# Ledger of designs, part 18: peptides against a protein of PDB entry 5YCA

Target 1, 132 residues: chain A of PDB entry 5YCA
Amino acid sequence: RSLPAERNPLYKDDTLDHTPLIPKCRAQVIEFPDGPATFVRLKCTNPESKVPHFLMRMAKDSSISATSMFRSAFPKATQEEEDLEMRWIRDNLNPIEDKRVAGLWVPPADALALAKDYSMTPFINALLEASS

## One batch from the design tools (peptide; aimed at target 1 R100)

Design b2_p11_5_s4 (made by RFdiffusion4, then SolubleMPNN; from b2_p11_5, 4 letters changed)
Fold by OpenDDE base, seed 1:
Structure b2_p11_5_s4 (fold): chain B 132 residues (1-132), chain A 11 residues (1-11)
Amino acid sequence: as target 1 above (132 residues)
Amino acid sequence: SAMSLDELEAL
């Protein structure tokens, strides 16, 4: 598959130690029509544009928003490029579509696979290890 | 209706 050419410079080094990022994660309870759910999120700010995105984890099953990963990694991607990647994820990984929240959410192993592709491994490791 | 990612991030 083809990923967007321009990547968020925040993710220039996939080999960095993730542990300093763990305390940066925040857990929050969000109320939905069918009840509360806890999410863990990590604020990721593009060092050039200063635009933040939040990487998101469902606390209960550790599902990670693949959509948020993609948007953070490729901030200049077109909707068509996003749609193409989301289709690839549907065809090749094991995403879930939760009725409460938009986007594709993938289990931890899939999230780490995507993280490798997007050069986001430290950030996803931190998100997965953070307390909820 | 599902909450958008933008809405989720804004919480």
Scores: peptide ipSAE 0.497, ipTM 0.921, DockQ to the pose 0.973
OpenDDE base, seeds 2, 3, 4, 5: peptide ipSAE 0.496, 0.496, 0.496, 0.495; ipTM 0.921, 0.921, 0.921, 0.921

Design b2_p11_6 (made by RFdiffusion4; failed a check: a repeat of another design)
Pose (drawn by RFdiffusion4):
Structure b2_p11_6 (pose): chain A 132 residues (1-132), chain P 11 residues (1-11)
Amino acid sequence: as target 1 above (132 residues)
Amino acid sequence: PPMTLEELEAL
């Protein structure tokens, strides 16, 4: 599948061990109407533009926001490119919708498949292993 | 409506 032409330089090496990234993750409880949910997040900063994005994980089922992954991976992605990729995820992987939180959320195996596609493996590995 | 990622990240 086509993907945005440019990638976040933070992701120039998919093979680095992820041990140092785990302590950079944070667990956070967020209140919703019914009521609290726990998330794990990792702040990822583009080393060139210094623009940050959060990678998100839901602690209950370890679902990963594929939307957050995509938005971190491709700085100049158009809305059309994002729409195409979310359609591809729906058609080829196993996402879930949560009424409470927007975006496409995928199980760990699917998150890792996408991480390989986006060259984000160490970061998703760290997000998945971090304490909740 | 669901909370957006922007709203979630802002917390």

Design b2_p11_6_s1 (made by RFdiffusion4, then SolubleMPNN; from b2_p11_6, 3 letters changed; failed a check: a repeat of another design)
Amino acid sequence: SAMSLEELEAL

Design b2_p11_6_s2 (made by RFdiffusion4, then SolubleMPNN; from b2_p11_6 with P1A E6D)
Fold by OpenDDE base, seed 4:
Structure b2_p11_6_s2 (fold): chain B 132 residues (1-132), chain A 11 residues (1-11)
Amino acid sequence: as target 1 above (132 residues)
Amino acid sequence: APMTLDELEAL
């Protein structure tokens, strides 16, 4: 697969210590038609554009939004590039589609695999370790 | 319909 050429400069160094990011995560209970669900979110701001994206984890099963990861990592990606990557994820990883929230959600191991590809490892480790 | 990521982020 081919990932977009330009990556968010926030993710220039995949080797950074993740622990300072843990307290930046926030747990939030969201009401859905079938009941409440808790999400953990981490605000990730592009240091150049100042545009934020939120990385998202379902608290209950620790599923991570792969779509949010992609959009944060590749702010100038086309819809075609996103569609291609989501298709790759479906074919090569173990995503789930949730009836409550859009996008592809992947288990922790898959999220860390994507994080390596996107140079987001510290951020995903922090998101996974944060309390809910 | 599922909540979009933009909607989710806006909460």
Scores: peptide ipSAE 0.557, ipTM 0.930, DockQ to the pose 0.960
OpenDDE base, seeds 1, 2, 3, 5: peptide ipSAE 0.555, 0.555, 0.553, 0.555; ipTM 0.929, 0.929, 0.929, 0.929

Design b2_p11_6_s3 (made by RFdiffusion4, then SolubleMPNN; from b2_p11_6, 3 letters changed; failed a check: a repeat of another design)
Amino acid sequence: APLSLEELEAL

Design b2_p11_6_s4 (made by RFdiffusion4, then SolubleMPNN; from b2_p11_6, 4 letters changed)
Fold by OpenDDE base, seed 4:
Parts: sequence; structure tokens; C-alpha cells
Structure b2_p11_6_s4 (fold): chain B 132 residues (1-132), chain A 11 residues (1-11)
Amino acid sequence: as target 1 above (132 residues)
Amino acid sequence: APLSLDELEAL
């Protein structure tokens, strides 16, 4: 597969210690028609553009939003590039679709595989380790 | 309808 050419400079170093990011995560309860659900979120700001994106985890099963990962990692990606990557994820990983929230959500092992591809391993490790 | 990711981030 072909990933977008330009990556968020926030993710220039995949080897950084993730532990300082853990306390930056925030848990929140969101009310849905069928009841509440807890999410953990990590604000990731592009140091050049100053545009933030939030990485998201479902607290209950630790599913991570692959769509949010992609959008954070590749700020100038086209819709076609996103669609191509989401199709690849669907075909090669184990995503789920949730009735409450949009996008593809993947289990922790898949999220870490994507994190390696997107050079954002410290951020996903922190998101997974944060309390809910 | 599911919340969009933008809507989710805004909460």
C-alpha cells in the first residue's frame, strides 16, 4: 500500500519514551442513546500547523480509532488516500464498526501495528496504558 | 446515526 507522502512532524521519532504522554490522556463518559460509554483521548497537536487531532480509545475493550490515527499522522492526505488505507485495514487487520461512533476501530495489537507504520508508537502506547 | 469523529472530538 501507499501511504501519504507528508507525515505530521509530531511523529518524527518513533523511539521516544511514551511515559510522559500517559498523564496527558483524559477519560470521559459520553452519553449515547443506548447508554453511556467511556473513552480515553489524547490531544496531538501538529507543531508546525498547530492543528490538533485527538487519538481515541474505547475504555471497555481498548479499541483504538484507526481513522483518527490516520488523520493525525497524515494532515494533508486526500480523501482518496484515506479511503485506500481504510480499505487496506479492513482487508488486512481486524477492525470493528461501532453503531455509536464513526470510523474504523481496531484492537490494541492492530493499533500498534498501524502505529509502527505511521511512526506514532509512543502515542498509542500511552493511550493504551492510560487509566479510564 | 453514529457520531462523526469531529463530533466526538468536540465533546
Scores: peptide ipSAE 0.539, ipTM 0.928, DockQ to the pose 0.973
OpenDDE base, seeds 1, 2, 3, 5: peptide ipSAE 0.538, 0.535, 0.535, 0.534; ipTM 0.928, 0.927, 0.927, 0.927

Design b2_p11_7 (made by RFdiffusion4)
Pose (drawn by RFdiffusion4):
Structure b2_p11_7 (pose): chain A 132 residues (1-132), chain P 11 residues (1-11)
Amino acid sequence: as target 1 above (132 residues)
Amino acid sequence: SPPMTLEELAE
């Protein structure tokens, strides 16, 4: 599949061990109407533009926001490119919708498949292994 | 009620 032409330089090496990234993750409880949910997040900063994005994980089922991954991976992505990629995820992987939180959320295996596609493997590995 | 966005979760 086509992907946005440019990638976040933070992701220039998919093979680095992830041990140092785990402590950078944070667990956070967020209140919803029914009621609290726990997330794990990792702040990822583009080393060139310094623009940050959060990678998100739901602690209950370890679902990963594929939307958060995409937005972090491709700085100049158009809305059309994002729409195309979310359609591809729905058609080829196993996402879930949560009424409470927007975006496409995928199980760990699917998140890792996408991480390889986006060269984000160490970061998703760290997010998945972090304490909740 | 609308779902919370990633921007709101980031706060």

Design b2_p11_7_s1 (made by RFdiffusion4, then SolubleMPNN; from b2_p11_7, 4 letters changed)
Fold by OpenDDE base, seed 5:
Structure b2_p11_7_s1 (fold): chain B 132 residues (1-132), chain A 11 residues (1-11)
Amino acid sequence: as target 1 above (132 residues)
Amino acid sequence: MPPLTLDELAL
């Protein structure tokens, strides 16, 4: 597959210590028709553009929004590039579709695989370790 | 209820 050429400079170093990011995560309870669900989010701000994106985790099963990862990693990606990557994820990983929330969500192991591809490992580790 | 967007989750 071909990932977008330009990546968020926030993710220039995939080897950074993730622990300082853990307390930056925030949990929130959202009420849905079938009951409440907790999500954990991590605000990731592009140091050049100053545009933030939130990485999202479902607290209960630690599913991570692959869509949020892609949009944060590749802020200038086209919809076509996103669609192509989401199709790749469907074909190669183990995504889930949740009727409550939009986007493509993946289990922790898949999220970490994507994180390696997107150079986001510290951020995904922090998101996964954060309390809910 | 339609699915919440990622933007809505971030609010």
Scores: peptide ipSAE 0.562, ipTM 0.926, DockQ to the pose 0.921
OpenDDE base, seeds 1, 2, 3, 4: peptide ipSAE 0.558, 0.559, 0.557, 0.559; ipTM 0.926, 0.926, 0.925, 0.926

Design b2_p11_7_s2 (made by RFdiffusion4, then SolubleMPNN; from b2_p11_7, 5 letters changed)
Fold by OpenDDE base, seed 5:
Structure b2_p11_7_s2 (fold): chain B 132 residues (1-132), chain A 11 residues (1-11)
Amino acid sequence: as target 1 above (132 residues)
Amino acid sequence: MEPLTLEQLAL
């Protein structure tokens, strides 16, 4: 597959220690028609543009929003590029669809595989280890 | 109810 050409400079080094990022994660309870659910989010700010994106995890099953990862990693990606990547994820990984929330969500192992591709490993490790 | 967007989750 072909990923977008320009990546968020926040992710220039995939080898950094993730532990300092753990306490930066925040849990939030969201009320849905069927009841409350907890999400964990990590604010990721592009150091050049200063535009933030939030990486998202469902607390209960640790599913990670692949869509949030892609949008953070590739801030100038087109909708077509996103659609192509989401299709690749559907074809090659094990995504889930949740009626409560939009986007494509993947289990932890798949999230870490994507993190390697997007150079986001420290951030996804932190998001997965954060308390909820 | 419609699914929450990622933008809505971020609020």
Scores: peptide ipSAE 0.570, ipTM 0.923, DockQ to the pose 0.915
OpenDDE base, seeds 1, 2, 3, 4: peptide ipSAE 0.568, 0.567, 0.565, 0.568; ipTM 0.922, 0.922, 0.922, 0.922

Design b2_p11_7_s3 (made by RFdiffusion4, then SolubleMPNN; from b2_p11_7, 4 letters changed)
Fold by OpenDDE base, seed 5:
Structure b2_p11_7_s3 (fold): chain B 132 residues (1-132), chain A 11 residues (1-11)
Amino acid sequence: as target 1 above (132 residues)
Amino acid sequence: MPPLTLDQLAE
């Protein structure tokens, strides 16, 4: 597959210590028709554009929004590029579609695989380790 | 209820 050419400069080094990011994560409870669900989010701000994106985790099973990862990693990507990557994820990983929330979600192992591809490993590690 | 968008989750 071909990933977008320009990556968020926030992710220039995927070998950095993730622990300082853990306390920056925030948990929130959202009420759905069939009951409440907790999500954990991490605000990731592009240091050049100053545009923030939130990485998202479902607290219960630690599913991570692959869509949120892609949009944060590749802020200038087209919808077609996103669709192509989401198709790749469907074909090669183990995504979950949840009727309550939009986008494509993946289990922790898949999230870490994507994180390596997107150079986001510290951020995904922090998101996975954060309390809920 | 339609699925919540990622930006809605972020608010």
Scores: peptide ipSAE 0.534, ipTM 0.923, DockQ to the pose 0.921
OpenDDE base, seeds 1, 2, 3, 4: peptide ipSAE 0.532, 0.528, 0.528, 0.531; ipTM 0.922, 0.922, 0.921, 0.923

Design b2_p11_7_s4 (made by RFdiffusion4, then SolubleMPNN; from b2_p11_7, 5 letters changed)
Fold by OpenDDE base, seed 5:
Structure b2_p11_7_s4 (fold): chain B 132 residues (1-132), chain A 11 residues (1-11)
Amino acid sequence: as target 1 above (132 residues)
Amino acid sequence: MKPLTLDELAK
Protein backbone atom coordinates (compact mmCIF):
# COMPACT_ATOMS: atom_id res chain seq x y z
CA ARG B 1 0.00 0.00 0.00
CA SER B 2 0.91 3.63 -0.36
CA LEU B 3 0.74 5.86 2.69
CA PRO B 4 0.55 9.65 2.41
CA ALA B 5 3.83 11.36 1.66
CA GLU B 6 3.92 13.79 4.56
CA ARG B 7 3.89 12.55 8.15
CA ASN B 8 3.33 14.47 11.37
CA PRO B 9 6.79 15.48 12.64
CA LEU B 10 5.65 14.46 16.13
CA TYR B 11 6.34 10.91 14.99
CA LYS B 12 9.83 11.38 13.60
CA ASP B 13 11.36 8.90 16.08
CA ASP B 14 9.59 5.61 16.68
CA THR B 15 12.17 4.45 19.25
CA LEU B 16 11.45 6.91 22.05
CA ASP B 17 10.56 5.72 25.55
CA HIS B 18 6.77 5.57 25.84
CA THR B 19 6.54 5.66 29.63
CA PRO B 20 6.50 9.46 29.98
CA LEU B 21 3.38 9.52 27.80
CA ILE B 22 1.34 7.20 30.01
CA PRO B 23 0.31 9.81 32.57
CA LYS B 24 -0.68 12.15 29.75
CA CYS B 25 -3.55 9.88 28.78
CA ARG B 26 -7.02 10.71 30.06
CA ALA B 27 -10.02 8.49 30.65
CA GLN B 28 -13.50 9.78 29.89
CA VAL B 29 -16.93 8.29 30.38
CA ILE B 30 -19.31 8.76 27.48
CA GLU B 31 -23.02 8.18 27.84
CA PHE B 32 -24.60 6.20 25.03
CA PRO B 33 -28.19 5.04 24.58
CA ASP B 34 -27.22 1.59 25.83
CA GLY B 35 -25.29 2.98 28.79
CA PRO B 36 -21.92 4.47 29.65
CA ALA B 37 -18.61 3.47 28.12
CA THR B 38 -15.10 4.59 29.02
CA PHE B 39 -12.58 5.79 26.48
CA VAL B 40 -8.94 6.68 26.97
CA ARG B 41 -7.48 9.46 24.88
CA LEU B 42 -4.03 10.90 24.27
CA LYS B 43 -3.61 14.39 22.92
CA CYS B 44 -1.01 14.52 20.17
CA THR B 45 0.00 17.95 18.95
CA ASN B 46 1.90 18.50 15.74
CA PRO B 47 4.95 20.46 16.91
CA GLU B 48 5.08 22.53 13.74
CA SER B 49 1.46 23.28 12.93
CA LYS B 50 0.31 23.13 16.58
CA VAL B 51 -2.79 21.24 15.45
CA PRO B 52 -3.85 18.57 17.95
CA HIS B 53 -5.39 15.19 17.35
CA PHE B 54 -6.61 12.75 19.96
CA LEU B 55 -5.71 9.08 19.80
CA MET B 56 -8.59 6.99 21.13
CA ARG B 57 -8.88 3.67 22.94
CA MET B 58 -11.98 1.86 24.15
CA ALA B 59 -11.17 1.05 27.75
CA LYS B 60 -13.11 -2.19 27.95
CA ASP B 61 -11.45 -4.15 25.15
CA SER B 62 -8.50 -1.85 24.40
CA SER B 63 -9.58 -1.35 20.80
CA ILE B 64 -7.77 1.59 19.23
CA SER B 65 -9.23 3.93 16.65
CA ALA B 66 -7.22 3.33 13.51
CA THR B 67 -8.90 6.36 12.02
CA SER B 68 -7.59 8.56 14.81
CA MET B 69 -4.10 7.17 14.28
CA PHE B 70 -4.18 7.82 10.56
CA ARG B 71 -5.48 11.34 10.90
CA SER B 72 -2.84 12.20 13.47
CA ALA B 73 0.00 10.61 11.53
CA PHE B 74 -0.96 12.10 8.18
CA PRO B 75 -2.43 15.54 8.76
CA LYS B 76 -2.50 16.47 5.07
CA ALA B 77 -3.98 13.22 3.81
CA THR B 78 -6.95 13.39 1.50
CA GLN B 79 -10.22 11.63 2.15
CA GLU B 80 -9.35 9.29 -0.69
CA GLU B 81 -6.05 8.37 0.96
CA GLU B 82 -7.83 7.71 4.23
CA ASP B 83 -10.42 5.56 2.50
CA LEU B 84 -7.71 3.53 0.82
CA GLU B 85 -5.91 2.92 4.11
CA MET B 86 -9.12 1.98 5.90
CA ARG B 87 -9.87 -0.53 3.15
CA TRP B 88 -6.37 -1.93 3.54
CA ILE B 89 -6.97 -2.31 7.26
CA ARG B 90 -10.24 -4.12 6.62
CA ASP B 91 -8.52 -6.46 4.20
CA ASN B 92 -5.37 -7.16 6.22
CA LEU B 93 -6.12 -6.65 9.92
CA ASN B 94 -8.99 -7.43 12.27
CA PRO B 95 -10.99 -4.23 12.66
CA ILE B 96 -14.32 -3.83 14.38
CA GLU B 97 -17.24 -1.55 13.72
CA ASP B 98 -18.96 -0.24 16.82
CA LYS B 99 -22.44 1.21 16.46
CA ARG B 100 -21.73 3.78 19.16
CA VAL B 101 -18.72 5.45 17.53
CA ALA B 102 -17.53 6.24 14.05
CA GLY B 103 -14.38 5.08 12.34
CA LEU B 104 -12.46 1.85 12.21
CA TRP B 105 -11.22 0.33 15.46
CA VAL B 106 -8.59 -2.38 15.80
CA PRO B 107 -7.40 -4.68 18.59
CA PRO B 108 -4.15 -3.89 20.42
CA ALA B 109 -1.90 -6.10 18.30
CA ASP B 110 -3.22 -4.56 15.11
CA ALA B 111 -2.86 -1.09 16.58
CA LEU B 112 0.79 -1.77 17.28
CA ALA B 113 1.27 -3.04 13.75
CA LEU B 114 -0.21 0.18 12.41
CA ALA B 115 1.87 2.15 14.89
CA LYS B 116 5.00 0.67 13.41
CA ASP B 117 3.85 1.64 9.92
CA TYR B 118 2.98 5.16 11.05
CA SER B 119 6.00 5.57 13.36
CA MET B 120 3.71 5.99 16.39
CA THR B 121 4.83 3.08 18.57
CA PRO B 122 5.58 5.04 21.77
CA PHE B 123 2.21 6.75 21.63
CA ILE B 124 0.21 3.60 21.08
CA ASN B 125 2.12 1.74 23.78
CA ALA B 126 1.34 4.54 26.20
CA LEU B 127 -2.31 4.61 25.21
CA LEU B 128 -2.60 0.87 25.74
CA GLU B 129 -0.89 0.94 29.14
CA ALA B 130 -2.82 3.89 30.54
CA SER B 131 -5.33 3.26 33.30
CA SER B 132 -9.04 3.72 32.75
CA MET A 1 -28.81 7.96 17.73
CA LYS A 2 -26.05 8.44 15.20
CA PRO A 3 -22.59 7.15 16.08
CA LEU A 4 -20.33 9.69 17.73
CA THR A 5 -17.67 11.09 15.46
CA LEU A 6 -14.05 11.08 16.52
CA ASP A 7 -14.22 14.84 16.85
CA GLU A 8 -17.15 14.51 19.21
CA LEU A 9 -15.29 11.89 21.25
CA ALA A 10 -12.36 14.25 21.54
CA LYS A 11 -14.47 16.97 23.19
Scores: peptide ipSAE 0.594, ipTM 0.931, DockQ to the pose 0.922
OpenDDE base, seeds 1, 2, 3, 4: peptide ipSAE 0.041, 0.591, 0.044, 0.594; ipTM 0.701, 0.931, 0.692, 0.931

Design b2_p11_8 (made by RFdiffusion4)
Pose (drawn by RFdiffusion4):
Structure b2_p11_8 (pose): chain A 132 residues (1-132), chain P 11 residues (1-11)
Amino acid sequence: as target 1 above (132 residues)
Amino acid sequence: AMTLEELEAAP
């Protein structure tokens, strides 16, 4: 599939061990109407533009926001490119919708498949292994 | 549904 032409330089090496990234993750409880949910997040900063994005994980089922991954991976992504990619995820992987939180959320195996596509493997590995 | 921006900004 086509993907945005440019990638976040943070992701120029998909093979680095992820041990140092785990302690950079944070668990956070967020209140919703019914009520609290726990998330794990990793702040990822583009080393060139310095623009940060959060990678998100739901602690209950370890679902990963594919939307958050995409938005961190591709700085100049158009809305059309994002829409195309979310459609591809729906058609080829196993996402879930949560009424409470927007975006496409995928199980760990699907998140890792996408991480390979986006060259984000060490970061997703760290997010998945971090304490909740 | 809460947006990712709202979620990220949540205290």

Design b2_p11_8_s1 (made by RFdiffusion4, then SolubleMPNN; from b2_p11_8 with T3S)
Fold by OpenDDE base, seed 1:
Structure b2_p11_8_s1 (fold): chain B 132 residues (1-132), chain A 11 residues (1-11)
Amino acid sequence: as target 1 above (132 residues)
Amino acid sequence: AMSLEELEAAP
């Protein structure tokens, strides 16, 4: 598959120690029509544009928003490029579609596979290890 | 479904 050419400079080094990022994660309880759900989020700010995105984990099953990962990693990607990647994820990984929240969500192993592809392993490791 | 933008903005 083809990923967008320009990547968020925040993710220039995939080998960084993730542990300093763990305390930067925050848990939040969100009320949905069918009840509350807890998410863990990590604020990721593009050091050049200063535009933040939040990486998101469902606390209950540790599913990670692949869509948010992609948008953070490739902030200049077109909708077509995003759609292409989401199709690839559907065809090659094990995403879930939760009726409460938009986007594709993937289990931890898939999230780490994507993290390697997107060069954001430290951030996903931190997100997965953070308490909820 | 809540959008990702809305989810990010949630307290």
Scores: peptide ipSAE 0.519, ipTM 0.922, DockQ to the pose 0.939
OpenDDE base, seeds 2, 3, 4, 5: peptide ipSAE 0.518, 0.515, 0.514, 0.517; ipTM 0.922, 0.921, 0.921, 0.922

Design b2_p11_8_s2 (made by RFdiffusion4, then SolubleMPNN; from b2_p11_8 with T3S E5D)
Fold by OpenDDE base, seed 3:
Structure b2_p11_8_s2 (fold): chain B 132 residues (1-132), chain A 11 residues (1-11)
Amino acid sequence: as target 1 above (132 residues)
Amino acid sequence: AMSLDELEAAP
């Protein structure tokens, strides 16, 4: 597959130690019609544009929002490029669609595979290891 | 379903 040409400069080095990012994660409880659910999120700010995105994990099953990963990694991507990547994820990984929240959510192993492709492994490792 | 933008904006 073909990924967007420009990547968020925050992710220039995929080999950095992830442990300093763990305490930057935050848990939040969201109320839904069928009850509360806890999410863990990590604020990721593009050092050039100063635009933030939040990487998101469902606390219960550790599912990660692939959509949020893509939008953070590729800030200048078109809607068509996002749609193509989401289709690739559906065809090649094991995403879930939760009725409570939008986007594609993937299990930890799939999230780490995407993280390697998007050069954001330290951030996903930190998000997965953070307490909720 | 809650949008990702709404989820990010939630306190």
Scores: peptide ipSAE 0.475, ipTM 0.914, DockQ to the pose 0.963
OpenDDE base, seeds 1, 2, 4, 5: peptide ipSAE 0.475, 0.475, 0.475, 0.473; ipTM 0.914, 0.914, 0.914, 0.914

## One batch from the design tools (peptide; aimed at target 1 F54)

Design b2_p12_3 (made by RFdiffusion4; failed a check: a repeat of another design)
Pose (drawn by RFdiffusion4):
Structure b2_p12_3 (pose): chain A 132 residues (1-132), chain P 12 residues (1-12)
Amino acid sequence: as target 1 above (132 residues)
Amino acid sequence: PPMTLEELEAAP
């Protein structure tokens, strides 16, 4: 599949061990109407533009926001490119919708498949292994 | 409506 032409330089090496990234993750309880949910997040900063994005994980089922991954991976992505990629995820992987939180959420295996596509493997590895 | 990622990320 086509992907946005440019990638976040933070992701120039898919093979680095992820041990140092785990302690950079944070668990956070967020209140919803019914009620609290726990998330794990990792702040990822583009080393060139310094623009940050959060990678998100739901602690209950370890679902990963594929939307957060995409937005972190491709700085100049158009809305059309994002729409195309979310359609591809729906058609080829196993996402879930949560009424409470927007975006496409995928199980760990699917998140890792996408991480390889986006060259984000160490970061997703760290997000998945972090304490909740 | 569901909480957006921006809202979720901005949560204190």

Design b2_p12_3_s1 (made by RFdiffusion4, then SolubleMPNN; from b2_p12_3 with P1M T4S)
Fold by OpenDDE base, seed 2:
Structure b2_p12_3_s1 (fold): chain B 132 residues (1-132), chain A 12 residues (1-12)
Amino acid sequence: as target 1 above (132 residues)
Amino acid sequence: MPMSLEELEAAP
């Protein structure tokens, strides 16, 4: 697969210590028609554009939004590039499509595999370790 | 319909 050429400069160093990011995560309860669900979110701000995105984890099963990861990592990606990556994820990883929320959600191991590809390992480790 | 990611990020 071909990932977008420009990556968010926030993710320039994949080897940084993730522990300072853990307390920056926040849990929130969202009300859905079939009941409440808790999500853990981490605000990630592009240091150049100052545009924030939130990385998202479902608290119950620790699924991570792959779509949000991609959009944060590649802020200038086209819809076609996103679609191509989401197809790759469907074909090569183990995503779920939840009826309550949009996008592809992947289990922790898959999220960490994507994090390596997107240079987001510290952020995904922090998101996974945060309390809910 | 599922909640969009934009709506989820904006939720209080």
Scores: peptide ipSAE 0.552, ipTM 0.924, DockQ to the pose 0.955
OpenDDE base, seeds 1, 3, 4, 5: peptide ipSAE 0.550, 0.546, 0.549, 0.546; ipTM 0.924, 0.923, 0.924, 0.923

Design b2_p12_3_s2 (made by RFdiffusion4, then SolubleMPNN; from b2_p12_3, 4 letters changed)
Fold by OpenDDE base, seed 4:
Structure b2_p12_3_s2 (fold): chain B 132 residues (1-132), chain A 12 residues (1-12)
Amino acid sequence: as target 1 above (132 residues)
Amino acid sequence: APLSLDELEAAP
């Protein structure tokens, strides 16, 4: 597969310690027709553009939004590039369908695999370890 | 309809 050429400079170093990011995560409860669900979110601001994105985890099963990861990692990606990556994820990983929320969600192991590809490992580790 | 990612991010 082909990933976008330009990556968010926030993720320039995939080897950084993730622990300082843990307390930056926040839990939120969202009401859905079938009941409430808790999400954990981590605000990730592009240091160059100052545009923030939120990385998202479902608290219950630790599923992580691959779509949000991609959008944060590749701020200049086209819709076509996103679509191609999402198709790749569908074909190669284990995405979870959830009718309550949009985007493609993946289990923790898959999220970490993507994190390696996107150079987001510290951020995903922090998101996974944060309390809800 | 499912909650969009933008809406999810905007949620309090």
Scores: peptide ipSAE 0.504, ipTM 0.915, DockQ to the pose 0.941
OpenDDE base, seeds 1, 2, 3, 5: peptide ipSAE 0.501, 0.501, 0.501, 0.503; ipTM 0.914, 0.914, 0.914, 0.915

Design b2_p12_3_s3 (made by RFdiffusion4, then SolubleMPNN; from b2_p12_3 with P1S P2A T4S)
Fold by OpenDDE base, seed 4:
Structure b2_p12_3_s3 (fold): chain B 132 residues (1-132), chain A 12 residues (1-12)
Amino acid sequence: as target 1 above (132 residues)
Amino acid sequence: SAMSLEELEAAP
């Protein structure tokens, strides 16, 4: 597969210690038609553009939004590039369908695989370790 | 309908 050429400079170093990011995560309860669900979110601000994205984890099963990861990692990606990556994820990983929220959500192992590809490992580790 | 990611991010 082909990933976008330009990556968010926030993720320039995939080897950084993730532990300082853990307390930056926040849990939130969102009401859905079938009941409440808790999400853990981590605000990730592009240091160049100052545009923030939130990385999202479902607290219950630790599923992580791959779509949000992609959008944060590749701020200049086209819709076509996103679509191609999402198709790749569908074909190669184990996305979870959830009717309550949009985007592709993947289990922790898949999220970490994507994190490696996107150079987001510290951020995903922190998101996974944060309390809910 | 499903909540968009944008809405999810904007949620309090």
Scores: peptide ipSAE 0.530, ipTM 0.921, DockQ to the pose 0.943
OpenDDE base, seeds 1, 2, 3, 5: peptide ipSAE 0.526, 0.525, 0.525, 0.528; ipTM 0.920, 0.920, 0.920, 0.921

Design b2_p12_3_s4 (made by RFdiffusion4, then SolubleMPNN; from b2_p12_3 with P1A P2A E6D)
Fold by OpenDDE base, seed 4:
Structure b2_p12_3_s4 (fold): chain B 132 residues (1-132), chain A 12 residues (1-12)
Amino acid sequence: as target 1 above (132 residues)
Amino acid sequence: AAMTLDELEAAP
C-alpha cells in the first residue's frame, strides 16, 4: 500500500516516551439509543496548522478508531487515499464496524501495528494505558 | 444512523 506523502509533524519521532501523554487522555460517557458507552480520547494538535484531531478508544473492549488515526496522521490525505487505506485495513487486519459510531475500529494489537506505520506509537500507547 | 467521528469528537 501507499500511504500519503505528508505526515502530521506531531508524529515526527515515534520513539518518544508515551507516559507524559497518559494524563492528557479523557474519558467520557456518550449516550446512544441502545445505552451509554464510555470512550477515552486524546487530543492531538498539529503543531504547524494548529488543527486538532482526537484519537478515540472504546473503553469496554479497547478498540481504537483507525479512521481517526489516519486522519490525524495524514491531514492532507485525499478521500481516495483514505479509502485505499481503510480497504487495506479491512483486508489485512481485524477491524470491527460498530453500529453506534462511524469508521473502522481495530483491536489494540492492530492499532499498535498501524501506529508503527503512521509513526504515532507513543500516542496509541498512551491512549491504551489511560484509565476509563 | 451511526454517530460520525466529528460528532463523537464534539460530544460533551
Scores: peptide ipSAE 0.499, ipTM 0.911, DockQ to the pose 0.974
OpenDDE base, seeds 1, 2, 3, 5: peptide ipSAE 0.495, 0.496, 0.493, 0.494; ipTM 0.910, 0.911, 0.910, 0.910

Design b2_p12_4 (made by RFdiffusion4)
Pose (drawn by RFdiffusion4):
Structure b2_p12_4 (pose): chain A 132 residues (1-132), chain P 12 residues (1-12)
Amino acid sequence: as target 1 above (132 residues)
Amino acid sequence: SPMTLEELEAVP
């Protein structure tokens, strides 16, 4: 599949061990109407533009926001490119919708498949292994 | 409506 032409330089090496990234993750409880949910997040900063994005994980089922991954991976992504990629995820992987949180959320295996596509493997490895 | 990622990330 086509992907946005440019990638976040933070992701120039898919093979680095992830041990140092785990302590950078944070667990956070967020209140919703019914009621609290726990997330794990990792702040990822583009080393060139310095623009940050959060990678998100739901602690209950370890679902990963594929939307957060995509937005972090491709700085100049158009809305059309994002729409195309979310459609591809729906058609080829196993996402879930949560009524409470927007975006496409995928199980760990699917998140890792996408991480390889986006060259984000160490970061998703760290997000998945972090304490909740 | 669901909370957006921007809203979720903005929570202190």

Design b2_p12_4_s1 (made by RFdiffusion4, then SolubleMPNN; from b2_p12_4 with S1A T4S V11I)
Fold by OpenDDE base, seed 3:
Structure b2_p12_4_s1 (fold): chain B 132 residues (1-132), chain A 12 residues (1-12)
Amino acid sequence: as target 1 above (132 residues)
Amino acid sequence: APMSLEELEAIP
């Protein structure tokens, strides 16, 4: 597959220590029609544009929003490029579509695989290790 | 009826 050409400069180095990012994660309880659910979020700000995106984890099963990962990694991607990547994820990984929140959500192993592709391993490791 | 990711991110 092909990924968008321009990547968020926040992710220029995939080898950095992830531990300083752990305390930057925040857990929150969100009310849905069928009851509450806890999410862990990590604010990721593009150092050039200053535009933030949030990486998201479901606390209960540690599923990570692949859609949010893609949008953070490739802020200039077209909708067509996003759709293409989401189709690839459906065909090659193990995503779920949650009835409460939109987008594709993937288990931790798949999230780490995507993190390698998107050069954002430290951020996903931190998100997975953060308390909920 | 799922919440959009934009709405989810907008929660403070």
Scores: peptide ipSAE 0.619, ipTM 0.940, DockQ to the pose 0.933
OpenDDE base, seeds 1, 2, 4, 5: peptide ipSAE 0.617, 0.619, 0.618, 0.617; ipTM 0.940, 0.940, 0.940, 0.940

Design b2_p12_4_s2 (made by RFdiffusion4, then SolubleMPNN; from b2_p12_4 with S1K T4S V11I)
Fold by OpenDDE base, seed 2:
Structure b2_p12_4_s2 (fold): chain B 132 residues (1-132), chain A 12 residues (1-12)
Amino acid sequence: as target 1 above (132 residues)
Amino acid sequence: KPMSLEELEAIP
């Protein structure tokens, strides 16, 4: 597959220690029609554009939003590029589509595989280790 | 209808 050419400079170094990011995560209970659900969020700000995106984890099953990862990693990606990557994820990983929230959500192992591809391993490790 | 990611991120 082909990923977008320009990546968020926040993710220039995939080898950084993730532990300082853990306390920056925040748990939040959100009310849905079928009941409450807890999410863990990590604010990721592009150091050049100053535009933030939130990486998202469902607390209950540790599913990570692959869509949010992609949008954070590739802020100038086209909708077509996103669609192609989401199709690749459907075909090659184990995503779920939740009735409550949009996008593709993947289990921890898949999230870490994507994180390696997107050069954002420290951020996903922190998000997975954060308390809920 | 699922909540959009943009809406989810906008929740304080």
Scores: peptide ipSAE 0.629, ipTM 0.942, DockQ to the pose 0.927
OpenDDE base, seeds 1, 3, 4, 5: peptide ipSAE 0.626, 0.627, 0.627, 0.624; ipTM 0.941, 0.942, 0.942, 0.941

